# Peptides against a protein of PDB entry 1EMU, part 46

Target 1, 132 residues: chain A of PDB entry 1EMU
Amino acid sequence: PPYLKWAESLHSLLDDQDGISLFRTFLKQEGCADLLDFWFACTGFRKLEPCDSNEEKRLKLARAIYRKYILDNNGIVSRQTKPATKSFIKGCIMKQLIDPAMFDQAQTEIQATMEENTYPSFLKSDIYLEYT

## One batch from the design tools (peptide; made by RFdiffusion4, then SolubleMPNN)

Design b2_p16_3_s2 (from b2_p16_3 with N9L D12E M14I S15A)
Fold by OpenDDE base, seed 4:
Structure b2_p16_3_s2 (fold): chain B 132 residues (1-132), chain A 16 residues (1-16)
Amino acid sequence: as target 1 above (132 residues)
Amino acid sequence: SEEELLEELIEEAIAS
């Protein structure tokens, strides 16, 4: 069943709607749902191909991601991303150089955080175990 | 709003 695949890899968990729902519920209880939301925000942003018609929207989205997750020093995403990574993102925003991959390094760092901490904890959680 | 834009972006990413 799918829940067994969730225990095999974070990728499998994040590729399943039910898995995402349960994991997000767990993260919310732990006060760190922003990790997952940021990860998906980065994924969604990268999929947007830059063109003349969406430049304004892409810039707005980049700014929104930056303001909510990177600039917030009290946020878990900010705490789990390296200073150089955050500085790079800030630079992109300030220069309005909005490359689809501008959040890739930050996403990688947040993914590593989930892999090492919240994902293993989720697999030991009542939420997951009761589902099995 | 920025919050709405983020919400839509995240929802689309999750749905894909």
Scores: peptide ipSAE 0.759, ipTM 0.961, DockQ to the pose 0.876
Fold by OpenDDE base, seed 5:
Structure b2_p16_3_s2 (fold): chain B 132 residues (1-132), chain A 16 residues (1-16)
Amino acid sequence: as target 1 above (132 residues)
Amino acid sequence: SEEELLEELIEEAIAS
């Protein structure tokens, strides 16, 4: 069943709608749902290829991601991303150079945080175990 | 709003 694949890799968990739902519920209880939301925000942003018609929207989205997750020093995403990574993102925003990959390093760092901490904890959680 | 834009972006990413 799918829940066994979820235990094999975080990637498998994040490819499953039911898995995402359960994991997000768990993260909300742990006060760190922003990790997952940021991860998906980065994925969604990267998929938006630049064109004349979406340039303004992409800039607004980049600023929104930056202000909510990176600029907020009290947020878990900000605390789990490196200063150089945050500085790079800030630079992109200030220069209005909005490359689809501008959040890739931050996403990688947040993914590592989930891999090392919240994902293993999820597999030991009542939410996951009751589902199995 | 920015919050609405992010919500839509995240929902789209989860759905795809």
Scores: peptide ipSAE 0.760, ipTM 0.961, DockQ to the pose 0.871
Fold by OpenDDE base, seed 3:
Structure b2_p16_3_s2 (fold): chain B 132 residues (1-132), chain A 16 residues (1-16)
Amino acid sequence: as target 1 above (132 residues)
Amino acid sequence: SEEELLEELIEEAIAS
């Protein structure tokens, strides 16, 4: 069953909408749902291919991601991303150089945070265990 | 709004 695959890798968990739902519920209880939301925001942003008609929208999205997750010094995403990474993103925003991969490093760092902390904790949580 | 744009982006990514 899918829940066994979720325990094998974070990737498998994030490829399953039921798994995502349970994991997000767990993260919300832990006060760190922004980790997952940011991760998917980065994924969604990268998938949005640049074109003449969506340039303004992409800039707005990049600014929104930056303002909500990176600029917020009290947020968990900001606390779990390196200063150099945040500085790079800020630079892209200020220069309006909006490359599809501009959040890749930040996403990697947040993914590592989940791999090391929240994902293992989720697999030991009542939410996951009761589902199995 | 920025919040609405983010919500749509995240929802679309999750649904993919």
Scores: peptide ipSAE 0.756, ipTM 0.960, DockQ to the pose 0.885
Fold by OpenDDE base, seed 2:
Structure b2_p16_3_s2 (fold): chain B 132 residues (1-132), chain A 16 residues (1-16)
Amino acid sequence: as target 1 above (132 residues)
Amino acid sequence: SEEELLEELIEEAIAS
């Protein structure tokens, strides 16, 4: 069953809508749902192909991601991303150079945070174990 | 709003 694959890799968990739902519920209880939301925001952003018609929208989205997750010093995403990574993102925003990959490093760092902390905890959680 | 934009972006990414 799919839940067994979820225990094999975070990637498998994040590729399954049921898995995502359970994991997000767990993260919300832990007060760190922003990790997952940011991860998906980065994924969604990267998939937007730059073109003349969506340039303004992409800039708005980039700013939104930056302001919500990176600029918030009290946020878990900000605390779990490296200063150089945050500085790079800030630079992109300030220069209005909005490359689809501008959040990739931050996403990688947040993914590592989940891999090392919340994901293992999720697999030990009542939410996951009761589902199995 | 920015919050709405983010929600839409996230939801779309999850659905993909």
Scores: peptide ipSAE 0.759, ipTM 0.961, DockQ to the pose 0.871

Design b2_p16_3_s3 (from b2_p16_3, 6 letters changed)
Fold by OpenDDE base, seed 2:
Structure b2_p16_3_s3 (fold): chain B 132 residues (1-132), chain A 16 residues (1-16)
Amino acid sequence: as target 1 above (132 residues)
Amino acid sequence: SEDELLEELIKEAEAS
């Protein structure tokens, strides 16, 4: 069953709607749902191909991601991303150079945070174990 | 709002 694959890799968990739902519930209880939201925001952003018609929207989205997750010094995402990574993102925003990959490093760092902390904890949680 | 934009972006990504 899919829940067994979830225990094999975070990627498998994040590729499953039920897995995402359960993991989000767990993260909310832990006060760190922003990790997951940011991860998906980065994924969604990267998939937007730059073109003349969506340039303004992409800039707005980049700013939104930056302001919500990177600038929030009290936020879990900000605390779990490296200063150089945040500085790079800030630079992109300030220069209005909005490359689809501009959040890749931050996403990688947040993914590592999940891999090392919340994901293992999730697999030990009542939420996951009761589902199995 | 920015929150609405992000919500849409996240939902689309999760559905992919």
Scores: peptide ipSAE 0.790, ipTM 0.967, DockQ to the pose 0.855
Fold by OpenDDE base, seed 4:
Order: sequence, then C-alpha cells, then structure tokens
Structure b2_p16_3_s3 (fold): chain B 132 residues (1-132), chain A 16 residues (1-16)
Amino acid sequence: as target 1 above (132 residues)
Amino acid sequence: SEDELLEELIKEAEAS
C-alpha cells in the first residue's frame, strides 16, 4: 500500500495526495508546515517558463515567496537556509532577475532539513502510525 | 494578495 512507500522515501510521500495531507497535518502540529509549503512553492515556481506575458506574475510570485519564507527571520525556512542562499535570492529580487531556478538551492536545503528531521519524525508519529 | 498567489502556486504544485 502507498503508506509503505511513504516510509521508503520522502519523494513517495510528497507524490501522494493523502501523504501530503497527513504530513502537512503533522507539520502544522509541530509548527513547521512552512517547510512543506515552501518546498511546493519552489517546485511550482520552477515550472513557470518565463515569457513576455507572465513576467509580472512571476516577479510577484518570487517576491511573495521571498517575503513569506526567506525574509521572515522568525520563520523556520529562514532559520534552515544558509545566509549565502538567502542573500542570493534577495539579489535576484532586487535586480529583478527572476530565473526559474533561483530558489533551487533554498529548496535543496529545506528538503535536507525535512529528510533529516521532520520526515523521520513523521514516520514515528501517531498520525502516520494510526493511518497504517 | 500574496497569500492567495502562494496558495494557488502551492496547490498547483501539489496536484502535479
């Protein structure tokens, strides 16, 4: 069943709507749901191909991601991303150089955080175990 | 709003 695949890899968990739902519920209880939301925001952003018709929207989205997760010093995403990574993102925003991959390094760092901490904890949680 | 934009972006990513 899918829940067994969730225990094999974070990718399997994040590729399943039920898995995402349960993981988000867990993260909310832990006060770190922003890790997951940021990860998906980065994924969604990278998929947007830059063109003349979407430049404004892409810039708005990049700014929104930056303000919500990177600039917030009290946020878990900000705490779990390296200063150089955050500075790079800030630079992109300020220069309005909005490359689809501009959040890739930050996403990688947040993914590592989940892999090492919240994901293993989720697999030991009542939420996951009661589902099995 | 920015929150609405993010919500849409996240939902789209999760659905893919």
Scores: peptide ipSAE 0.790, ipTM 0.967, DockQ to the pose 0.853
Fold by OpenDDE base, seed 5:
Structure b2_p16_3_s3 (fold): chain B 132 residues (1-132), chain A 16 residues (1-16)
Amino acid sequence: as target 1 above (132 residues)
Amino acid sequence: SEDELLEELIKEAEAS
């Protein structure tokens, strides 16, 4: 069943709607749901190919991601991303140079945080175990 | 709002 694949990799968990739902519920209880939301925000942003019609929207989205997750020093995403990574993103926003990959390093760092901490804890949680 | 934009972005990413 799918829940066995979830235990094999974080990628498998994040590719499954039921897995995402359960993991988000767990993360909310842990006060770190922003990790997952940021990860998907980065994924969604990267998929938006630059063109004349979406340039303004892409800039607004980049600013939104930056202000909500990176600029907020009290947020878990900000605390789990490196200063150089945050500085790079800030630079892109200030220069209005919005490359689809501008959040890739931050996403990698947040993914590592989930891999090392919240994902293993989820597999030991009542939420996951009761589902199995 | 920015929150609404992010919610839509996240929702789309989770669906694909």
Scores: peptide ipSAE 0.790, ipTM 0.967, DockQ to the pose 0.855
Fold by OpenDDE base, seed 3:
Structure b2_p16_3_s3 (fold): chain B 132 residues (1-132), chain A 16 residues (1-16)
Amino acid sequence: as target 1 above (132 residues)
Amino acid sequence: SEDELLEELIKEAEAS
């Protein structure tokens, strides 16, 4: 069953709608749901291929991601991303150089945070264990 | 709003 695959890799968990739902519930209880939202925001942003018609929208999205997750000094995403990474993103925003990969390093760092902390804890949680 | 844009972006990414 899918829940066994979720325990094998974070990737498998994030590829499953039920897995995402349970993991989000867990993260909300831990006060760190922004980790997951940011991760998917980065994924969604990268998938949005640049073209003449979506340039303005892509800039708005990049600014929104930056303002909500990176600039928020009290947020968990900001606390779990390195200063150099945040500075790079800020630079892209200020220069309006909106490359699809501009959030890749930040996403990697947040993914590592989940891999090392929240994902293992989720697999030991009542939420996951009761589902199995 | 920015929140609405982010919610849409996240939702689409999760559905992929």
Scores: peptide ipSAE 0.787, ipTM 0.966, DockQ to the pose 0.865

Design b2_p16_3_s4 (from b2_p16_3, 7 letters changed)
Fold by OpenDDE base, seed 3:
Structure b2_p16_3_s4 (fold): chain B 132 residues (1-132), chain A 16 residues (1-16)
Amino acid sequence: as target 1 above (132 residues)
Amino acid sequence: SEDELLEELIREAEAA
């Protein structure tokens, strides 16, 4: 069953709609759902292929991601990303250099946070165990 | 709004 794969890999959990739903529910209870939202925001952003017609939209999205998750000093994403990473993103925004990979390092750091903390806790949670 | 743009982006990424 899919839930067994979820326990073997965070990647498999994030590739499953049911897995995402359960994990988000858990993260909301822990007050850190922004970790997951940010991760998917980065993924979605990277998948947007730059072209003349979407340049403005990509800039708006990059700025939105930055303002909501990176600039929010009280947010879990901001607390779990390194100053150098946040500074780099800020620089990209200010210079309007919007490379598809500009959030890659931040996404990696947030993924590591989930791997080390929230993902293992999820597998021990009532939410996951009751599903199995 | 920025929140609406983010919600759309996240939703599309999760569905992919």
Scores: peptide ipSAE 0.784, ipTM 0.965, DockQ to the pose 0.867
Fold by OpenDDE base, seed 5:
Structure b2_p16_3_s4 (fold): chain B 132 residues (1-132), chain A 16 residues (1-16)
Amino acid sequence: as target 1 above (132 residues)
Amino acid sequence: SEDELLEELIREAEAA
């Protein structure tokens, strides 16, 4: 069943709507749901191909991601991303150089955080175990 | 709002 695949990799968990739902519920209880939201925000952003018609929207989205997760020093995402990574993103925003991959390093760092902490904890949680 | 934009972006990414 799918829940066994979730235990094999974080990627499998994030590819499943039920898995995402359960994991988000768990993360909310842990006060770190922003990790997941940021991860998906980065994924969604990267999928937006730059063109003349969406240039302003992409800039607005990049600014939104930056202000919501990176600039907020009290946020879990900001605390789990390296200063150089945050500085790079800031630079992109300031220069209005909005490459689809501008959040890749930050996403990698947040993914590592989930892999090392919240994902293993989720597999030990009542939420996951009761589902199995 | 920016929150609304992010919610849309995240929802689309999760559905993909």
Scores: peptide ipSAE 0.788, ipTM 0.966, DockQ to the pose 0.857
Fold by OpenDDE base, seed 2:
Structure b2_p16_3_s4 (fold): chain B 132 residues (1-132), chain A 16 residues (1-16)
Amino acid sequence: as target 1 above (132 residues)
Amino acid sequence: SEDELLEELIREAEAA
């Protein structure tokens, strides 16, 4: 069953709607839901192909991601991303150079945070175990 | 709003 695959890799969990739902519920209880939201925001952003028609929207989205997750010093995402990574993102925003991959490093760092902390905890949680 | 834009982006990404 899918829940067994979730225990094999975080990727499998994040590729499953039910898995995402349960994991989000868990993260909300832990006050860390922004980790997941940021991860998907980065994924969604990277998938947007730059073109003349969406340039303004992409800039708005990049700014939104930056302001909500990176600039917020009290946020879990900001605390779990390296200063150099945040500085790079800030630079992109300031220069208005919005490459689809501009959040890749930050996403990688947040993914590592989940891999090391919240994901293992999720697999030990009542939420996951009761589902199995 | 920015929150609405992000919610849409996230929702679409989760839907793959």
Scores: peptide ipSAE 0.787, ipTM 0.965, DockQ to the pose 0.847; fails the geometry check
Fold by OpenDDE base, seed 4:
Structure b2_p16_3_s4 (fold): chain B 132 residues (1-132), chain A 16 residues (1-16)
Amino acid sequence: as target 1 above (132 residues)
Amino acid sequence: SEDELLEELIREAEAA
């Protein structure tokens, strides 16, 4: 069953709608749902190929991601990303150089945070165990 | 709003 695959890799968990739902519920209880939202925001952003028709939207999205997750010093994403990574993103925003991969390093760092902390805890949680 | 844009972006990414 899918829940067994979830225990094998975070990727398997994040590729499953039920897995995402349960994991988000867990993260909300832990006060760190922004980790998951940011991760998916980065994924969604990277998939947007730059073109004349979506330039404004891409810039708005990049600014939104930056302001909500990176600039917020009280947020868990900001606390779990390196200063150099945040500075790079800030630079991209200020220069309006909006490359699809501009959040890749931040996403990697947040993914590592989930892998090392919240994901293992989820597998030990009542939410996951009761589902099995 | 920015929140609405992000919600749409996230929702679409999760559905992929």
Scores: peptide ipSAE 0.787, ipTM 0.965, DockQ to the pose 0.865; fails the geometry check

Design b2_p16_4_s1 (from b2_p16_4, 7 letters changed)
Fold by OpenDDE base, seed 4:
Structure b2_p16_4_s1 (fold): chain B 132 residues (1-132), chain A 16 residues (1-16)
Amino acid sequence: as target 1 above (132 residues)
Amino acid sequence: SALDKASEEAIEKLLS
């Protein structure tokens, strides 16, 4: 069953609608749902290929991601990303150099946080265990 | 995929 695959990799969990739902519920209880929302936002952002027709949209989205997750020093994403990573993102925003990969390092760091902390905890949670 | 859908929804939410 799918829930066994969820225990094998975070990617398998995040590629399953039920897995995402349960994991998000768990993260909300832990006060760190922003980790997942940011991760998905980065994934979606990277999929938007730069072109003349979506330049404004990409800039707006980049600014939104930056303001919500990076600029907010009180947020968990900001706390779990390195200063140099945040500074790089800020620089991209200020210079309006919106490369599809501009959030990759931040996403990697947040993914590592999930892999090392929240994901293992989820697999030990009542939410997951009761689902099995 | 579920992952793609969730990613798209995350974007749309931020742009709303």
Scores: peptide ipSAE 0.816, ipTM 0.976, DockQ to the pose 0.948
Fold by OpenDDE base, seed 3:
Structure b2_p16_4_s1 (fold): chain B 132 residues (1-132), chain A 16 residues (1-16)
Amino acid sequence: as target 1 above (132 residues)
Amino acid sequence: SALDKASEEAIEKLLS
């Protein structure tokens, strides 16, 4: 069943609607749902191919991601990303250099945080175990 | 896919 694949990789978990739902519920209880929301936002942002029709949308979205997750020093995403990574993103925003890959490093760091902490904890949680 | 859908929802939420 799918839930067994969830234990094999985080990617498998995040590619399943039920998996996402349960994991988000768990993260909310842990006060760190922003990790997942940021991760999905980065994925969505990267998929928006630069073009004339997307220019305004992409800039607005980049600013929104930056302001909500990177600029907020009280947020868990900001605390779990390296200063150099945040500085790079800030630079991109200030210079209006909105490359589809501008959040890749930050997403990688947040993914590592989930891989090392919240994902393993989720697999040990009552939420996951009761589902199985 | 579920991942694609969740990603789209995430950016839509930020743009709302």
Scores: peptide ipSAE 0.816, ipTM 0.976, DockQ to the pose 0.947
Fold by OpenDDE base, seed 2:
Structure b2_p16_4_s1 (fold): chain B 132 residues (1-132), chain A 16 residues (1-16)
Amino acid sequence: as target 1 above (132 residues)
Amino acid sequence: SALDKASEEAIEKLLS
């Protein structure tokens, strides 16, 4: 069943509707749902190919991601991203150089945080175990 | 995929 695949990789968990739902519920209880929301936002952002018709949308989205997750020093995403990574993103925003990959490093760091902490904890949680 | 949908929902939420 799918829940067995969830235990094999975070990617498998995040590619399943039920997996996402349960993991998000767990993260909310842990006060760190922003990790997942940021990760999905980065994925969605990267999928938007630069063109004249969506440059404003991409800039707005980049700014929104920056303001919500990077600029907030009290946020878990900000605390789990390296200063150099955050400064790079800030630079992109200030210069309006909005490359599709501008959040890749931050996403990688947040993914590592999940892989090392919240994902393993989820697999040991009542939420997951009761589902199995 | 579920991942794609979640990603799209995430950006839509940020832009709302």
Scores: peptide ipSAE 0.816, ipTM 0.976, DockQ to the pose 0.948
Fold by OpenDDE base, seed 5:
Structure b2_p16_4_s1 (fold): chain B 132 residues (1-132), chain A 16 residues (1-16)
Amino acid sequence: as target 1 above (132 residues)
Amino acid sequence: SALDKASEEAIEKLLS
């Protein structure tokens, strides 16, 4: 069943609607749902291929991601990303150089945080275990 | 996919 695949990889968990819902519920209880929201935002952003029709949208979205998750020093995403990574993103925003990959390093670091901490904890949580 | 949908929802939320 799907819940067994969720235990095999984080990607499998995040590729399942029920998995996402349960994991999000868990993260909210832990006060770190922003990790997942940021991760999905980065994925969505990267999928927007640069073109004339979405240039303004991409810039607006990049700024929104930056302001909500990177610039906020009190946020968990900011606390779990390296200073050099945040500085790079800031530079892209300031220069208005909005490459589809500009959040890749930050997403990688947040994914590592989830892989090492919240994802294993989720698999040991009552939320997951009661679902199985 | 669920992942694609969640990603789209995330960016739409940021743009709203």
Scores: peptide ipSAE 0.817, ipTM 0.976, DockQ to the pose 0.947

Design b2_p16_4_s2 (from b2_p16_4, 6 letters changed)
Fold by OpenDDE base, seed 1:
Structure b2_p16_4_s2 (fold): chain B 132 residues (1-132), chain A 16 residues (1-16)
Amino acid sequence: as target 1 above (132 residues)
Amino acid sequence: SALDKAAEEALEKLLS
């Protein structure tokens, strides 16, 4: 069943609608749902291939991601990303150099945080265990 | 996929 695959890989969990829902519920209870929301935002952003028709949209999205998750020093995403990573993103925003991969390093660091902390905790949670 | 859909929804929320 799918819930067994969720325990084998975070990617498997995040590629399942029920898995995403349960994990997000867990993260909300832990006060760290922003980790997942940021991760998905980065994934979505990277898929937007630059072109003349979406230039303004991509810039707005990049700024929104930056302001919500990176600039907020009190946010969990900001606390779990390295200063050099945040500085690079800031530089991209200021210079308006909006490459699809500009959030990749930050996403990697947030994914590592989930892999090492919240994902293992989720697999031990009542939310997951009661589902199985 | 569910992952792709969730990614798209995350972006839509940021633009709302």
Scores: peptide ipSAE 0.801, ipTM 0.973, DockQ to the pose 0.946; fails the geometry check
Fold by OpenDDE base, seed 3:
Parts: structure tokens; sequence; C-alpha cells
Structure b2_p16_4_s2 (fold): chain B 132 residues (1-132), chain A 16 residues (1-16)
């Protein structure tokens, strides 16, 4: 069943609607749902291929991601990303150099945080175990 | 895919 695949990789968990829902519920209880929201935002942002018709939208989105997750020093995403990574993103925003991959390093770091902490904890949680 | 939809929803949330 799909839930067994969830235990094999985080990617499998995040590619399943039920998996996402359960993991999000768990993260909310842990006060760190922003990790997942940021991760998905980065994924979505990278998929937006630059073109004349979406330039303003992409800039707006990049700025929103930056303000919500990177600029907020009290946020968990900010705390779990390296200063150099955050500085790079800030630079991109300030220079309006909005490359689809501008959040890739930050996403990688947040993914590592989930892989090392929240994902393993989720697999041990009542939420997951009761689902199985 | 579920992942793609979740990614899109995350962006839409930021624009709201």
Amino acid sequence: as target 1 above (132 residues)
Amino acid sequence: SALDKAAEEALEKLLS
C-alpha cells in the first residue's frame, strides 16, 4: 500500500495526497508547517518558466516567498537556512534577478531539515501509525 | 500529480 512507500522516502510521501495531508497535520501540531509550505512554494516557483506574460507574477511570488519565510528571522524556515543562502535570496530580490532556481539551495536545506527531523518523527507519530 | 497540485496551491496561497 502507498503508506509503505511513504516510509521509504520523503519524496514518496510528498507525492501522495493523503501523505501530504497527514504530514501537514503532523507538522502543524509540531509548529513547523512552514517547512512544508515553503518546500512546496519553492517547487511551484521553479516550475514557472519565465516569460513576458508572467514576469510581474514571478517577481511578486519571489518577494512573497522571501518576505514570508526568509526575511522573518523568527520563522522556522529562516532559522533552518544558512545565512549565505538567505543573503543570496535577498540579493536576487533586491536586484530583481528572479531565476527559477533562486530558491533551490534554500529548498535543499529545508528538505534536509525535514529528512533529518520531522520526517522521521512523523513515521513514529500516532498520526502515521494509526493510518497504517 | 498530488505534488504538483500542492505546489500550485502553495503559490496561490502566497498571492492571496
Scores: peptide ipSAE 0.797, ipTM 0.972, DockQ to the pose 0.945
Fold by OpenDDE base, seed 2:
Structure b2_p16_4_s2 (fold): chain B 132 residues (1-132), chain A 16 residues (1-16)
Amino acid sequence: as target 1 above (132 residues)
Amino acid sequence: SALDKAAEEALEKLLS
């Protein structure tokens, strides 16, 4: 069943609607749902291929991601990303150089945080175990 | 996919 695949990889968990829902519920209880929201935002952003018609939209989205998750020093995403990574993103925003991959390093770092902490904890949680 | 949908929803949430 799918829940067994969830225990095999974070990617499998995040590629399943029920998995996403349960994991997000868990993260909310832990006060760190922003990790997942940021990760998905980065994924969505990278999928937007640059063109003249979506330039303004992409800039707006990049700024929104930056302001919501990177600029907030009290946020968990900001606390779990490296200073150099945040500085790079800030630079991209200020220079309006909005490459689809501009959040890749930050996403990688947040993914590592989830892999090392919240994901394993989720697999030990009542939410997951009661589902199985 | 569920992942793609969640990614799109995350972006929409930011712009709402």
Scores: peptide ipSAE 0.798, ipTM 0.972, DockQ to the pose 0.941
Fold by OpenDDE base, seed 5:
Structure b2_p16_4_s2 (fold): chain B 132 residues (1-132), chain A 16 residues (1-16)
Amino acid sequence: as target 1 above (132 residues)
Amino acid sequence: SALDKAAEEALEKLLS
């Protein structure tokens, strides 16, 4: 069943609607739902291929991601990303050089945080165990 | 996919 696959990889968990819902509920209780929201935002952003018709939209999205998760020094995403990574993103925003991969390093670091902490904790949580 | 949908929703949330 799907819940067993969720325990095998974070990717399997995040590729399942029920898995996402349960994991997000867990993260909210832990005060770190922004980790998941940021991760999904980065994924969505990277999938937007640059073209004339979406240039302004991509810039707005990049700025929104930056302001919401990176610029906020008190946010969990900011606290779990390296200064050099945040500086790079800031540079891209300032220069208006919006590459689809500009958030890749930050996403990698946040994914590592989830892999090392929240994901294992989720698998031990009442939310997950009661679902099984 | 569920992942793609969640990714799109995350972006829409930022612009809303």
Scores: peptide ipSAE 0.798, ipTM 0.972, DockQ to the pose 0.939

